# Peptides against a protein of PDB entry 5H65: the designs that were tried, part 64

Target 1, 294 residues: chain A of PDB entry 5H65
Amino acid sequence: QYLERTPLCAILKQKAPQQYRIRAKLRSYKPRRLFQSVKLHCPKCHLLQEVPHEGDLDIIFQDGATKTPDVKLQNTSLYDSKIWTTKNQKGRKVAVHFVKNNGILPLSNECLLLIEGGTLSEICKLSNKFNSVIPVRSGHEDLELLDLSAPFLIQGTIHHYGCKQCSSLRSIQNLNSLVDKTSWIPSSVAEALGIVPLQYVFVMTFTLDDGTGVLEAYLMDSDKFFQIPASEVLMDDDLQKSVDMIMDMFCPPGIKIDAYPWLECFIKSYNVTNGTDNQICYQIFDTTVAEDVI

## One batch from the design tools (peptide)

Design b1_p27_1_s2 (made by RFdiffusion4, then SolubleMPNN; from b1_p27_1, 16 letters changed)
Fold by OpenDDE base, seed 4:
Structure b1_p27_1_s2 (fold): chain B 294 residues (1-294), chain A 27 residues (1-27)
Amino acid sequence: as target 1 above (294 residues)
Amino acid sequence: SMEEKELAEDKAALERFEKDWQAYVNK
């Protein structure tokens, strides 16, 4: 893990792959808008995906809301079911399944709801009142996850997504395997349902300058670099402000680069081939930014 | 506008990232 500090000019002359410790100024970064930097990453297949927009979710949930809950799947040992009929012209039926812990309904702040036929708005309202929500649909013999294009789990304002490529979905009754039916840990829920959870990551391109050379390095980090979870930042104004403050510290607007603080970080180089073109790329890794900078 | 230019640059950077990332993970 210990690496001697290497000047960028030397790094730029070396072949990949290698790891380096560097000290450089952050000349610039892209994207400048934080919300554009937040992506979903599969730890298994390594696919990068956009965080679904509300419009995308609306479509999925609207489609789900056209299906009538199967009466045969209501009120199992795992959950108690309540059905609502909407008063709108469509007369939708919405099923809410309250997951029980050893036959007892948990408190609202510990309760998992399975929602069938709900709109995004309705789901969001419920997720704000209850601990956890899973959007589901009636399968052939059991409730099933609605769609991996939508969150498999919503906790408050946090949307947990799964990888379509890597997941092998299992029915809702597999939640019975969970010993703790109160905390609803996302990874445990995912495991029970055969879901490979996607990771929220910050994706940025840093232009680094140490006075000897200029190097572009990619940042792909979940929670280490900023010490802020990418999974929470989109829905928390305070966290967004914190990230902005950090970036402003390293790349202060209206100030000349000579006055910029030094950023110490680790970067790794790797080869990228695009047809006949071979290039070396750089990625930041194992780096946490500190408040105290030179 | 300056904002449009910034947005375009941001998108281009992300596209480059994705392209390079895909090339990397496909090795």
Scores: peptide ipSAE 0.579, ipTM 0.938, DockQ to the pose 0.748
Fold by OpenDDE base, seed 3:
Structure b1_p27_1_s2 (fold): chain B 294 residues (1-294), chain A 27 residues (1-27)
Amino acid sequence: as target 1 above (294 residues)
Amino acid sequence: SMEEKELAEDKAALERFEKDWQAYVNK
């Protein structure tokens, strides 16, 4: 559907819900720090949550490392197991289970590792070498996912998380349902294990000004607005710089708004009731910012 | 400080977003 451009002053007078095409300057945005804008979103229950920090993961993996791998769960038809004993005084045991494809170990770049009892540092070292890593623990009858507060799958520097509310976890042997045990597509792994994957999203509030009025609009986007995946930005300095450059382009510090470039975008209005307070909110949608500015 | 004020405003903005978003999707 074609939408004509509507001035902000006209939009501010209209009832919700409606969709608009606008052309405005980005007067300001919040949060100013990129890492604060990256959240996890459940596509099913729509819960927003923080991306766990390194310190949070350290605690989870340290707790997991206090438990000894169950010998009875080692070396199944699905995986071959190798055990290491750390040289520290406590002699901590770490188990790495190499998932097999049709009874054969795949190449390192196609291999899924199940790690039991590893620290964050150890897990990261393995994830940098092998294709995919799942942190696990010994359950009663099978290996199980360690904790949904930690990644259910690590691929290189990308951490994949699941929704605690919507997921109904199944044991590791359910990976047998995957015909292709080489690619380890996150969605397929999640489905096999009963996990609802969370989505990385940029969450921001834009203050838009077109000279006729000022409007605050929310941005919640995974990869379209910046053409940069929110899932990769936290672990990639170059991507972070790119996002910062884009934001600085539209909202340059120390310069008057009259010199700001114009931003073209689509916004939708919707009604929100918070207690006795009824308000209209606005959200940016179906918008990609390009290098070409008007 | 100016930095402290900015951080407080950032936090408040995120809280407002989350509140409004949850109110919208829970209808």
Scores: peptide ipSAE 0.578, ipTM 0.938, DockQ to the pose 0.707
Fold by OpenDDE base, seed 1:
Structure b1_p27_1_s2 (fold): chain B 294 residues (1-294), chain A 27 residues (1-27)
Amino acid sequence: as target 1 above (294 residues)
Amino acid sequence: SMEEKELAEDKAALERFEKDWQAYVNK
């Protein structure tokens, strides 16, 4: 959509909802720490959630590791099972189920593993060697997803999470519905298992100044604004540096705002009611800054 | 410390964001 550029002073006087094209300087932004800006968003219920910390995952997987795999659920038409007994004093059992494609075990780079009783460390090691990993537990009649508080799918360093509120979990045998058992597309896996996948998003507050006025605008974006996926940034130092460089370019430390580059973006206004207070909020949308920077 | 102040401001900003977002999506 074509929108004429509007000065912030004019925007601040207008009622919501409206859409604007603006040209402003980024006076400041919050949070300054990138890891704090990365959240999980449900596309269905729109809840924002924190990305679980490693410590939280350790607890979940440690608890799962206390449960013994059910022998009755091993070696089905869908998967071949191998059981390992750890060498530690507890001698815990870990089951790895190798999902078959048309009755044949796929190559490691295309293989989906179902892991039962593994620790976070063990699961992560396996996810780095195999295409995909799903942490599971023994249900009554079938393997089931372990816990939606943990990733339902791990691919390399990418953790895919599901919404607890919106998901209606189905048993692992529903993976049979997937025609392509090599790529293991997260959305397809989620659909088969009744999971509403969460989206990684950058959440930031920008203070914008065009010399006519100052406006705070929210950023909630997955991969468009920086042209960097929020899903990958936490586990990739180079991507983190790239985001930091972009932010430093628009908001350089130790330099006066008069020397800041101009940021062109789209913002939309909307009404928010918090108790008795009615406020107008602003959100950045349909904006890519990376093309202007890179 | 300056770092602690920045962290507090960051948290406050996120809390405001979450509050406003929830208010928006609940309408």
Scores: peptide ipSAE 0.579, ipTM 0.938, DockQ to the pose 0.790
Fold by OpenDDE base, seed 2:
Structure b1_p27_1_s2 (fold): chain B 294 residues (1-294), chain A 27 residues (1-27)
Amino acid sequence: as target 1 above (294 residues)
Amino acid sequence: SMEEKELAEDKAALERFEKDWQAYVNK
């Protein structure tokens, strides 16, 4: 996409919607805390929501752990089931269902586990050992996804979430429709189960200054702007440090703005109506900072 | 504290973002 560079003072005088290419300095940004910037976004209904905290997940899985696995749903053509009884005072039952590929159990690094009655800690341990984990519960006729407030799929340290508003959940047996039962691609799993997957996004407000004017622009981006996936940053200290370094480069603390690097980016304007108030907002799009430093 | 003030400003910025975003997508 090609756009002629436009000064901020000119942009501020124009009506929306428009697209612009700009060159400006990042005077400031919010939030300063990276963990506050990472959100979940639905590509269908466009709802933004918080990434669930460990405490939230603990509650969900604790509730799930109070439910006893239904014996009639164990050991189907799709999966082999193993049951453990904990030795704690509660003596809860945990079911692990190993999904088969054409009747054969795959290798651990290609295996999908359906976990019923596990705690967050147990599920995380299993997800580190096996390729993929889906938290499930016993439904009336089949296993079902436990709760869309929790991940529908866990792969290593990556939690995949679905939209409660847009998803129409289907039972676990719908995984039979997948031709490849070894790779467990999140989008394929989601499609089979009727889930609209949520996207991890960075959400920030940039204050941009090019010397002609000052403009606030929103950033909502998954992996392009920083060239770092928002889906991985919360669980990786090195990625967090990288994002912090990038932001410090553009907006160094204790340094005057005259010494800041120039940021080239694309912004789009759009109209927002809140009651009787009409305003123009700006959003950064199609921008990678690593390529736009001049 | 200074940290509490910063967190409050961060929260306010996010709230403004969410408000404006929802207004846009619900248009």
Scores: peptide ipSAE 0.579, ipTM 0.938, DockQ to the pose 0.817

Design b1_p27_1_s3 (made by RFdiffusion4, then SolubleMPNN; from b1_p27_1, 16 letters changed)
Fold by OpenDDE base, seed 1:
Structure b1_p27_1_s3 (fold): chain B 294 residues (1-294), chain A 27 residues (1-27)
Amino acid sequence: as target 1 above (294 residues)
Amino acid sequence: SAEAEELAEDQEALARFEKEWQAYVSK
């Protein structure tokens, strides 16, 4: 899209909603810590959620691990089941269900595991080996997703989450509807199981200054702004460093703002009502910093 | 305009975002 550049002083005088192209310096930003900016966003209900902490997941999986797998649900046409009994922890039972592709067990790198009764540590180990893992529990008639507070799908180090509000969960046998039982595309898995997948997003507040005025704008972006996926940044130190470097470039500490680089971006204004107060807010959109540095 | 319509449709969602975002940054 193309818009003429508008000075911030002019924008601040205009009514919302409108779209603008601006050229400004990043005076400051929040949050200062990257991990605080990474959130989960529902594309349907638009709620923002915190990414669960390891401690939260530990509790969920520990609780799940107290439940004994139902023998009646093992070894179906969809999956072959193996039971693991821990040597300690009073002989805890863990069921690993290997999803078959047309009755054949795929190779490990193409295999989806359904894990019942595993701890976070055990699940992570299995996900590293088999790539795709779904935490499940024994339902009344079928295996079911364990808990939407935990990932519905783990692929390597990526945790895929679903929206509790918007999802209408279906049983595991609905995976039969998937034509490709080797790639395990998260969106396809979500669709089969009635899950509305959440999107990882960077959420930040930018204070922009072009010398004519100061404007606060929000950033909510998954992978375009930094050209770094929000879904991967929490698990990758190098990606975190890259984001930090970008932010330091635009907002260098100990340097006067007149020496800051110019940021060219698109912003949109919108009205927000908080009680009796009506205010205009701004959001950055369709912007990639690597391409818009002037 | 098409731009105005799109922005208007998103206003409610954006308002929710703002409310939640403020809660997050206040932590």
Scores: peptide ipSAE 0.204, ipTM 0.654, DockQ to the pose 0.037
Fold by OpenDDE base, seed 2:
Structure b1_p27_1_s3 (fold): chain B 294 residues (1-294), chain A 27 residues (1-27)
Amino acid sequence: as target 1 above (294 residues)
Amino acid sequence: SAEAEELAEDQEALARFEKEWQAYVSK
């Protein structure tokens, strides 16, 4: 696994694929705004997707809220159901299904709620009070996940998404396969429901310069590079600030590159072909920025 | 605006990566 340090000028002359250890300065990076760099990545099909905006979720949940919960699907062995009717002119009905563990309702901090007909605001309020929330809809014979364009699981402020392409959704009753119905581990929930979980990733383009050459490399990383989870950064101002500080450290504004700190990292080259056109690209991997840069 | 142009440039850069990445992983 050990790689000798290779100058960029040498790397630029070599064929792909290869792995390298480099030491270079971060001349520049894109995007300059952190929120633009956070994406969702499928580990199976490798598709990159945008993290849905609040407005997108509003639309999805608003549409779901127009559907009336099916009474036939309420109060099963898996969950107890409560129904609320709004006082508005439409009389919207919201169903909350409390998932039981061995026939017993767990404590609120261990409880999974299945929400049917709730708005984003209502769902968020409930997710702050209970352990986990799954937006659902009434299917033909069982409750089903509402929409993979929305989170399949909300835990506090963390939204868990699934891949539309790779997932083969199964009905809610498949949660019965979970032995532990208190912790509600996202991966376990996803597996039970036939969901391929998407991964939050930072996606950035780094322009690296070691004095011998200039190389553009991509960063696609979930939590290793910054030692900050991409899954949490959008909902935490302090984490956002930390990432910004790190980037400012490596690429300080208003000063010359000669004064920039050195970045040590691993990069891999790979071939990208489009017809007869061949291009070599580079990606940063297995790299954690050292705090010693300070 | 200058800010809008910057945002567009950043988005274009990301779009290029995504396209290249998809081409790579599709092999």
Scores: peptide ipSAE 0.354, ipTM 0.848, DockQ to the pose 0.849
Fold by OpenDDE base, seed 3:
Structure b1_p27_1_s3 (fold): chain B 294 residues (1-294), chain A 27 residues (1-27)
Amino acid sequence: as target 1 above (294 residues)
Amino acid sequence: SAEAEELAEDQEALARFEKEWQAYVSK
């Protein structure tokens, strides 16, 4: 819908909820470090979670690697299994299950691997070679997802996570419900396994100033604001640099605010009750940062 | 240190947002 531009001083006097179009300068923002702004968001319960660090994943996979693959779960109609025994680490066993499409193994670039007992390093090596990887463990009657604290699906450098609260996990054999076992669309995999996928989002607090007033607004956006996916930025140095450049452009260090470029964006107000406190908050929405600034 | 203070301020800002956001979406 069309919205006329409203000065911040007028917005600050109005009740919520409302939507506004504004033109303001970005006086400051938090967090100042990009890695702190990237979060995981559940579309159902709306919980915000930290993206697990490499160290966190190391612990999860190391723990999983202490378990021995169950022989009775190997080589089913769904997948062919290969087992390796490490020469070190007390002969740790690692199982790789190659998911078949209509009883035949697909090409490597279309293949889904189920990895059981692998370390993070080993999983990453395999994910770089094959299309898709799911970390799994031996359940009572079937393979199961290893841990929702780790990615349920790895595709290249992209880690897909699921919500622990909203997911009702199903066993690996439920992948049989997928007609096409070559594309491995994350949403389809999640649906088959009873997973509610989490969404990568940028979370930032913007202090906006248009000369008439100062307003704090929150940014929670996945890929529209920067035109850069939050899901890819942590694994790509070039994308990180791009985001940093954008932020430096709007909020250049060592420069007075009078010289800052103008930011045009949409904000919505909403009421928040926190205990006995009632306050109005603001969130940026439907906004894309343009390369050309006014 | 100045860096530690900056990190603390950033963390506090995010914590406030999360708290406010949860309160909003829970309604």
Scores: peptide ipSAE 0.358, ipTM 0.852, DockQ to the pose 0.795
Fold by OpenDDE base, seed 4:
Structure b1_p27_1_s3 (fold): chain B 294 residues (1-294), chain A 27 residues (1-27)
Amino acid sequence: as target 1 above (294 residues)
Amino acid sequence: SAEAEELAEDQEALARFEKEWQAYVSK
């Protein structure tokens, strides 16, 4: 899209909602720590939520690990099941269900594991060894997703989450609807299981200054702004460094703002009602910084 | 500490946005 540049001083006087193209310097930004900026966003209900901390996941999986796998649900046409009993004092049972493709077990790098009763540590170990992992529990008639507060799918270091509000969970046997049981595309898995996937997003507050005025705008972006997926950044040191470098480029420490590069971006204004008060907020959209540095 | 204060300020900024955003999408 194309819009003429509008100075911030003019924007600040206008009613919302409107869209603008601006050229401004990034005076400052929050949060300064990347891990604080990564959130989960529902594309349907637009809820923003925190990425679960490992401690939260520990609790969920520990609770799940107290449940004994139902023998009646083992070894179906969809998956082969193996059961382990831990040798510790608790002697808990862990079930791993290996999903088959046309009755054949795929290679490890193509295999989906359904884990029942595993701890976070165990699940992570398996996810590093195998292509895909779904934490599950024994339902009344079938295996079911363990909890939407935990990932519905883990692929390597990537945790895929679903929206509790918008999802209508279906049982594991619905994976049968997938023709390809080797790739395990997250969106396909989600669709089969009735999950609305949450989107990883960068959430930041930018203080923008073009010399005519100062405006605070929010960034909520998944992969366009930095050309780095928010879904991968938390688990990749190199990606984190890249984001830091980008931010340092726009907002270099120890340098006066006069020497800052110009950021060209699109912002949209919107109204937020707080009682009788109307507040106008601004959000950056459809912007890639790599293309907009002057 | 200075670091703790910075973290708190950053968290407050995010909280403000989340609150505002939620109000907006709830219309």
Scores: peptide ipSAE 0.346, ipTM 0.844, DockQ to the pose 0.835

Design b1_p27_1_s4 (made by RFdiffusion4, then SolubleMPNN; from b1_p27_1, 16 letters changed)
Fold by OpenDDE base, seed 3:
Order: structure tokens, then sequence, then C-alpha cells
Structure b1_p27_1_s4 (fold): chain B 294 residues (1-294), chain A 27 residues (1-27)
């Protein structure tokens, strides 16, 4: 749809909700640190959550590793199980369950592993060699997802998380409902296990200035604004550098705003009420920076 | 100092965002 360009001074005087096309300079943005801007968002309940850090995951998996795999749950029609005993004083048991497709073990690049009792380091090593990994624990009657505070699915360097509020976890045997057990699509896995997948999003506040006025607008975007997936950026140094370069281009440090490039984007206004406080907020939408720089 | 100020501003911005976001969906 076509929208006429509107100066910020005019926008600031108008009631919400409305949509605008603007041309402005990015005076500043928050947060300045990329890792702070990447969040998890539930598409169902709309809760925003922090992406767990390595230290957080270490604790979760360490706690899980204190539990011994249940022998009764090993080697089912769904998976073949292999057990390792660590050479430490505790003699920790680690179980890896190889999910089969029609009774046949898939190739490593198509294989889903269920890992029980593994540390973060061990899990990551396996996820780098196999297609997919799910951290699990022994339940009463079946294997179960370990913890929604940890990834329900790890594929390479991508950690897939689920919403604790919206998910109703089902046992691992529900993976049998998947016809194709070689292509492990995160959404399909989530559906089978009763998980509502969380979405990685960039969360930023832009201070925009077009010379007529100053306006703060929110950015919440998964992969359109930067043309970089938020789901991959935290684990990829090159992608991080790319985002930083883009932001530096729009808001170069040590340079006066007069020399900043113009950003053309769409923003929408909406009303927000917090108690007795009524305000108008603005959010960037349908904008890709690669196409909007002039 | 400046670093501390920046960190505080970053946190405040995120908190405002979350507050406004939740308010929008809880209306």
Amino acid sequence: as target 1 above (294 residues)
Amino acid sequence: DEEERELEEDRAALERFEKDWQAYYNK
C-alpha cells in the first residue's frame, strides 16, 4: 500500500492508531549492545523472554545430569539407546537415544538424537555432528523433554525454545506421529511434543529525527529489518558484525547527525494505557534497511 | 560514569518496551 511521507512534527500531533511513511535520521538507538536486543517472543501469549545464556544452560544440564537414565525406557521401537559412563568419581551415566525411521537408523545428517544426562558441552558436540538433538529425561512411563528453560531442539548452532506458559508437554513417544523421521522441522517437532515455539526477535528503540521533530519508535523484528535472522545472530560472529555494521552506517559514532543517512521506513502508532497513564507508542513495520537507505 | 549511564539507559529502554508491549496486548 502507498502512504504519503509525513513529517514527524505532524505525526506527533495526531491520534492513534495510524500508519505512516517517514524519512528520518536515526539519532540513537537502545540497547547499544546487540546481545541485549535479542529476545524470545511467544506468538500466542506475546510474552518476551531472555535468551538463556551459556551459564544458564550449564546449570540446567548439570542438574539434569544428576539423574540416572531409566533402563526400562531404553531401546524402544522409536529409538535405539546407547549408554556411556563417564570416567569421573561420580560415574555419571549418559544416554543417547537414536531415533529410527520405520525401524531403521537414519544417516547422521538426518538423525535425531535424544540426549539424557549430558552436559552442555557434550550436547553441543553431538549437535554439531548429527542433524538434531533433543535434551530429555526419564519420566515415569516415557522419556520426556528435560526442561523448557533449555532448548527443546538443537540443530547445529540454533537453539529452539518453547513457551512455558502456552506449552502442554507430551512425552517423547508422540514423535511417532511424525510420518517422516528424517527431516526434523522445528515446528513439527514442537507440535508433536505440545510445544509452542518461541520466536527470536530483535528488540530496539529507535530515536528518529527528521529535523521537524524527534520520535521514539520500537523495532520488533525477526528477520526482515536487517535481513538477518535473530535466531542465528547470537551464535554467528559474522552475522553480529553485519548487524553492527548496519547500525554504524545509520548511526556512525563520532559523527554529527547532519551527516547521517536518511532512513525511510513505515511506523504505526498505537495507544498504550498503564494505569492512569495514557500514551501513544510507535513501532516500525514492513521495513528493510537495505531498501530504505538514501 | 558514562558506561554506567549507558547501561542504565539500555535497561530502561528495554523495560519501557516490555511494559508498553504487555500493555498493548493486555488491553
Scores: peptide ipSAE 0.610, ipTM 0.947, DockQ to the pose 0.731
Fold by OpenDDE base, seed 1:
Order: structure tokens, then sequence, then C-alpha cells
Structure b1_p27_1_s4 (fold): chain B 294 residues (1-294), chain A 27 residues (1-27)
């Protein structure tokens, strides 16, 4: 996309909505901590949510683990079931349901596991061995998704979440509607189960200064700006370091702004009304700052 | 302390973001 470069002082005088190409220095940004900037966004209701912490997930799965798997729901045409009893004092029951493809168990790298009664640790261990894991519970007549406050799908280290507001959950047998029961694409799984998947996004506020004016612009981006997926950054120390390095490059601590590098980006303006207060906001779009980082 | 202040400012910035974001889509 081509736009003429516009100085910030000119932009600040114009009405919204408009698109601009700018060249400015990143005077500051918030939040300063990366983990604060990673959020979950619903593409339908546009709600922003916090990514659940490990402690939150522990509670959810521990609660789920107190429920006994229903024997009547084991071993269907869709999946084969295996039950374990823990060796601890409680003798907790854990059920793993192996989803079949055309009546055949797929290879581990193509297999979807439905886990019932597992702890976070156990679930994570299984997700590292198998392609996909869905935490489930025993419903009245079928297995059901455990809780939308937890991931509806875990693939390796990636946790896929759904929107509680927009989702209308359907039972596990609806996975039968999927023609391909080997790839387990998150969007396909979500659709089958009535889930609106949430999107990982970086959320930041940039203070931009080009010497003619100062402008605050919002960043909401999944994987373009840093060329790093927001969905993976929290689980990968190297990716976190990369983001930190990028931000330190543009906004180095202890250095005067005169020495900051120039940031070229696109911003769009839009009107926001909060009661009687009308304001123009700005958002960064279609911008990549670290193409060579990954 | 300084760290606490920074965290508060970060929180405030995120709240403003959310507010403006919701306002935009609730037109």
Amino acid sequence: as target 1 above (294 residues)
Amino acid sequence: DEEERELEEDRAALERFEKDWQAYYNK
C-alpha cells in the first residue's frame, strides 16, 4: 500500500477516519511488560480478555478431576477410551478418549485426545506426545467440552480459547461432522463444537514523536508487527526476548530520543465517543518492524 | 515504589485501550 508521508502535526488537525503513512520515533510505549500486552480478542463481540494464568487453569482442571468419568460414554464409534486410576490416596479416575478416523486410530501426530479428569500437568504431558488434546467432561448423553475458561484445544504448547459470550457449545459427537479427522484445524474443531475462537493479540499504546507533534497510537496485532505470533510468545522464552529486543531497539532505555531510530508505519484514525467526550483515536495497521527477526 | 507506579500506569493504559476499543465497536 502506498500513501504519502504525512507529518504528525498535520494529522492531528484532520478529521477521522483517514489513513496515513508516518515516520516517527517511539518515545514510549505501554505496557512495558510483554505479558501484560498479550490478550485474547473475540472477532465477533470484540471483547478483550486476559490470557488465563497457569494457576487459573490448575483450578479448573483440578475441579474437573473431581468428577468421575461416565462409563456409559466410553468407547463410541468416534473414539476408543482408556481409563486410569491414579495411585494416590484418592484413586482419581482419568479417561483418555482416542478419536478415530474412519474407525481407525490415527498415528500420534494425527491423533486427537479427549481428556477427562486430567490435571493441567497431565494434559500438558499428553499434548506433547499427541497432536491435539481437548479437555472434556461427561455430559448427560455425551462428552462435552470441560470449560471455556480453559483451552478447548491444546496443540503442543499452543492453547486455543473460545469466547464464552459468542459460543453455543455442542457435544463432542459433533466432531463427526468433520470430514478430515487427522489435521484437527482449530477453526474446524471450534466450528464443530459451536465455539467462537479467540485470537491472541498484542495490545500496546505507542507514543509517537516526529518532531512536529506527538501522537498516541494503538497497536493490536496478532503476528505481523513483530513477525512473532502472539499465540506463541508467552510459551517461548526466545520469542519473548526477541520482542523485548525489538522494543529496546526502538525505545532504548537511558538514551535520549534524539538518538532513537525512526519508525515507519501506517496509522488509521477513527472517531470515539464516550458520553459527551468526542475524540480521535489512532491505530497502527499493516506494519512490520522486525521482518528479519525470525 | 517506582515499579508499582509503572505497573499502575501500564494498567491504566490498557484500560484506556479497552475503553476506546469498545467504544469504537459499540457505535
Scores: peptide ipSAE 0.612, ipTM 0.947, DockQ to the pose 0.850
Fold by OpenDDE base, seed 2:
Structure b1_p27_1_s4 (fold): chain B 294 residues (1-294), chain A 27 residues (1-27)
Amino acid sequence: as target 1 above (294 residues)
Amino acid sequence: DEEERELEEDRAALERFEKDWQAYYNK
């Protein structure tokens, strides 16, 4: 990809849509807090959503735990079921369904667990011991995904979410359509269950200044800009520190902009209409900061 | 409070982002 570098003052005078290569300083950025910049994006309807917090998930799983697993749905050709009764006052029942591969129970590092009635804590513990976990509930005729407000798939510390608007949920037996029942690729699981998977994205607004003009550009990126997956950053302190270091490098606190490093990036312009107001917006694309420092 | 102000500015920026984003895809 080759584009001639264009000064911001020239870009600001041009109509959209267009693509540009720019060299500018990052005067400022919003939000300042990394956790606020991480969102969920639907590639189909383009809705942006907040990543659910632990408290949100606690409520969902607590509500799910009030329902008793249906005995009729236990031990199918797809999975073997084990039931626990808690020692608490209510005697809560928890069902764990071990998904089999062609009738054979896989090793723990390849095993998918379907969890019914588990708390967030219990689910997290299981996800650390086994390859993958899906929170489920007893439906009328089959196990079903518990709630799209919660992860449809948990793999280690990664929570995979689906779009409520675009998904047409199918019962858990549709996992039979998967040829490979060991790797449990999130996209394949989603497809089998009729889920449109949401994408983790960094969402930021950059104020760019090259001395000729000032321009605000949006960043929406999953893993290219920082070379860090947005899907992993919230659960990894080292990755968070890395992002913070990168941002501090381009926009160091307490330092005048004259001393800021130059950022080379690609931006695209596009038209936005809000009511009667027409404006041009700018978005950063195909940019990796590790290679863009001048 | 300065921290509260910063948080509000952050939220406002995100809201503008979302607004513009939705406007682009809903046209």
Scores: peptide ipSAE 0.615, ipTM 0.947, DockQ to the pose 0.844
Fold by OpenDDE base, seed 5:
Structure b1_p27_1_s4 (fold): chain B 294 residues (1-294), chain A 27 residues (1-27)
Amino acid sequence: as target 1 above (294 residues)
Amino acid sequence: DEEERELEEDRAALERFEKDWQAYYNK
């Protein structure tokens, strides 16, 4: 959609909601640290959540590891089960359930593992060797997802999370509804298990200045602005460096704003009411900056 | 401390974002 370029001074005088195309310099941005900007967003209830830290996951999986796998839930038509006993002082029972495709075990690169009783370290090791991993626990009649506070699906280094508020969890046997039990598309897995998947998003506040005025605009974007997936950036040093490079280009440290490059973007205004306070906020949308950097 | 100040400003910015974001969708 075409929009005429509007100076910030004019925008600041107008009522919301409206859409604008602007050309401005990035005076500053927050947060300065990339890891602080990566959040989880629910597309249904719009809640924002922190990406769980390793320590948080450790606790969840440690608690899960205290539970003994239920023998009656092993070796179903959906999966074959193997049990290991750890050599530690507690002698933990770890169950790995290999999901079958039409009764046949897929290759390792296509296989979904259901992990019961594993630690974070063990789960991560398995996820690096196999296509997909779901942390599970023994329910009353079936295996169940361990905890929505932990990933419902791990594929390599990518952790997929679900919304606790919007999800209505179904038991693991509902994976039978998937015709293709080799690709394990996260959205399909989520649908089968009654999970509303959370989206990784970059969350930032930009202070924009075009010489006519100063405007604060929010950025919430998954993969368009930087052309880098928020879902991958935390686990990839090169992607982190790329984002940092982009931000340093637009907002170089130690340099006066007069020398900053111009940023062209789209912003939309909207009304916000917090108690007695009525405010107009601005959000960046439909903008890609990576084209000039790559 | 400059680093501590920066961290606080970052947190404050995120809090404002969340506040405004929720307010928008709860209208």
Scores: peptide ipSAE 0.611, ipTM 0.947, DockQ to the pose 0.820

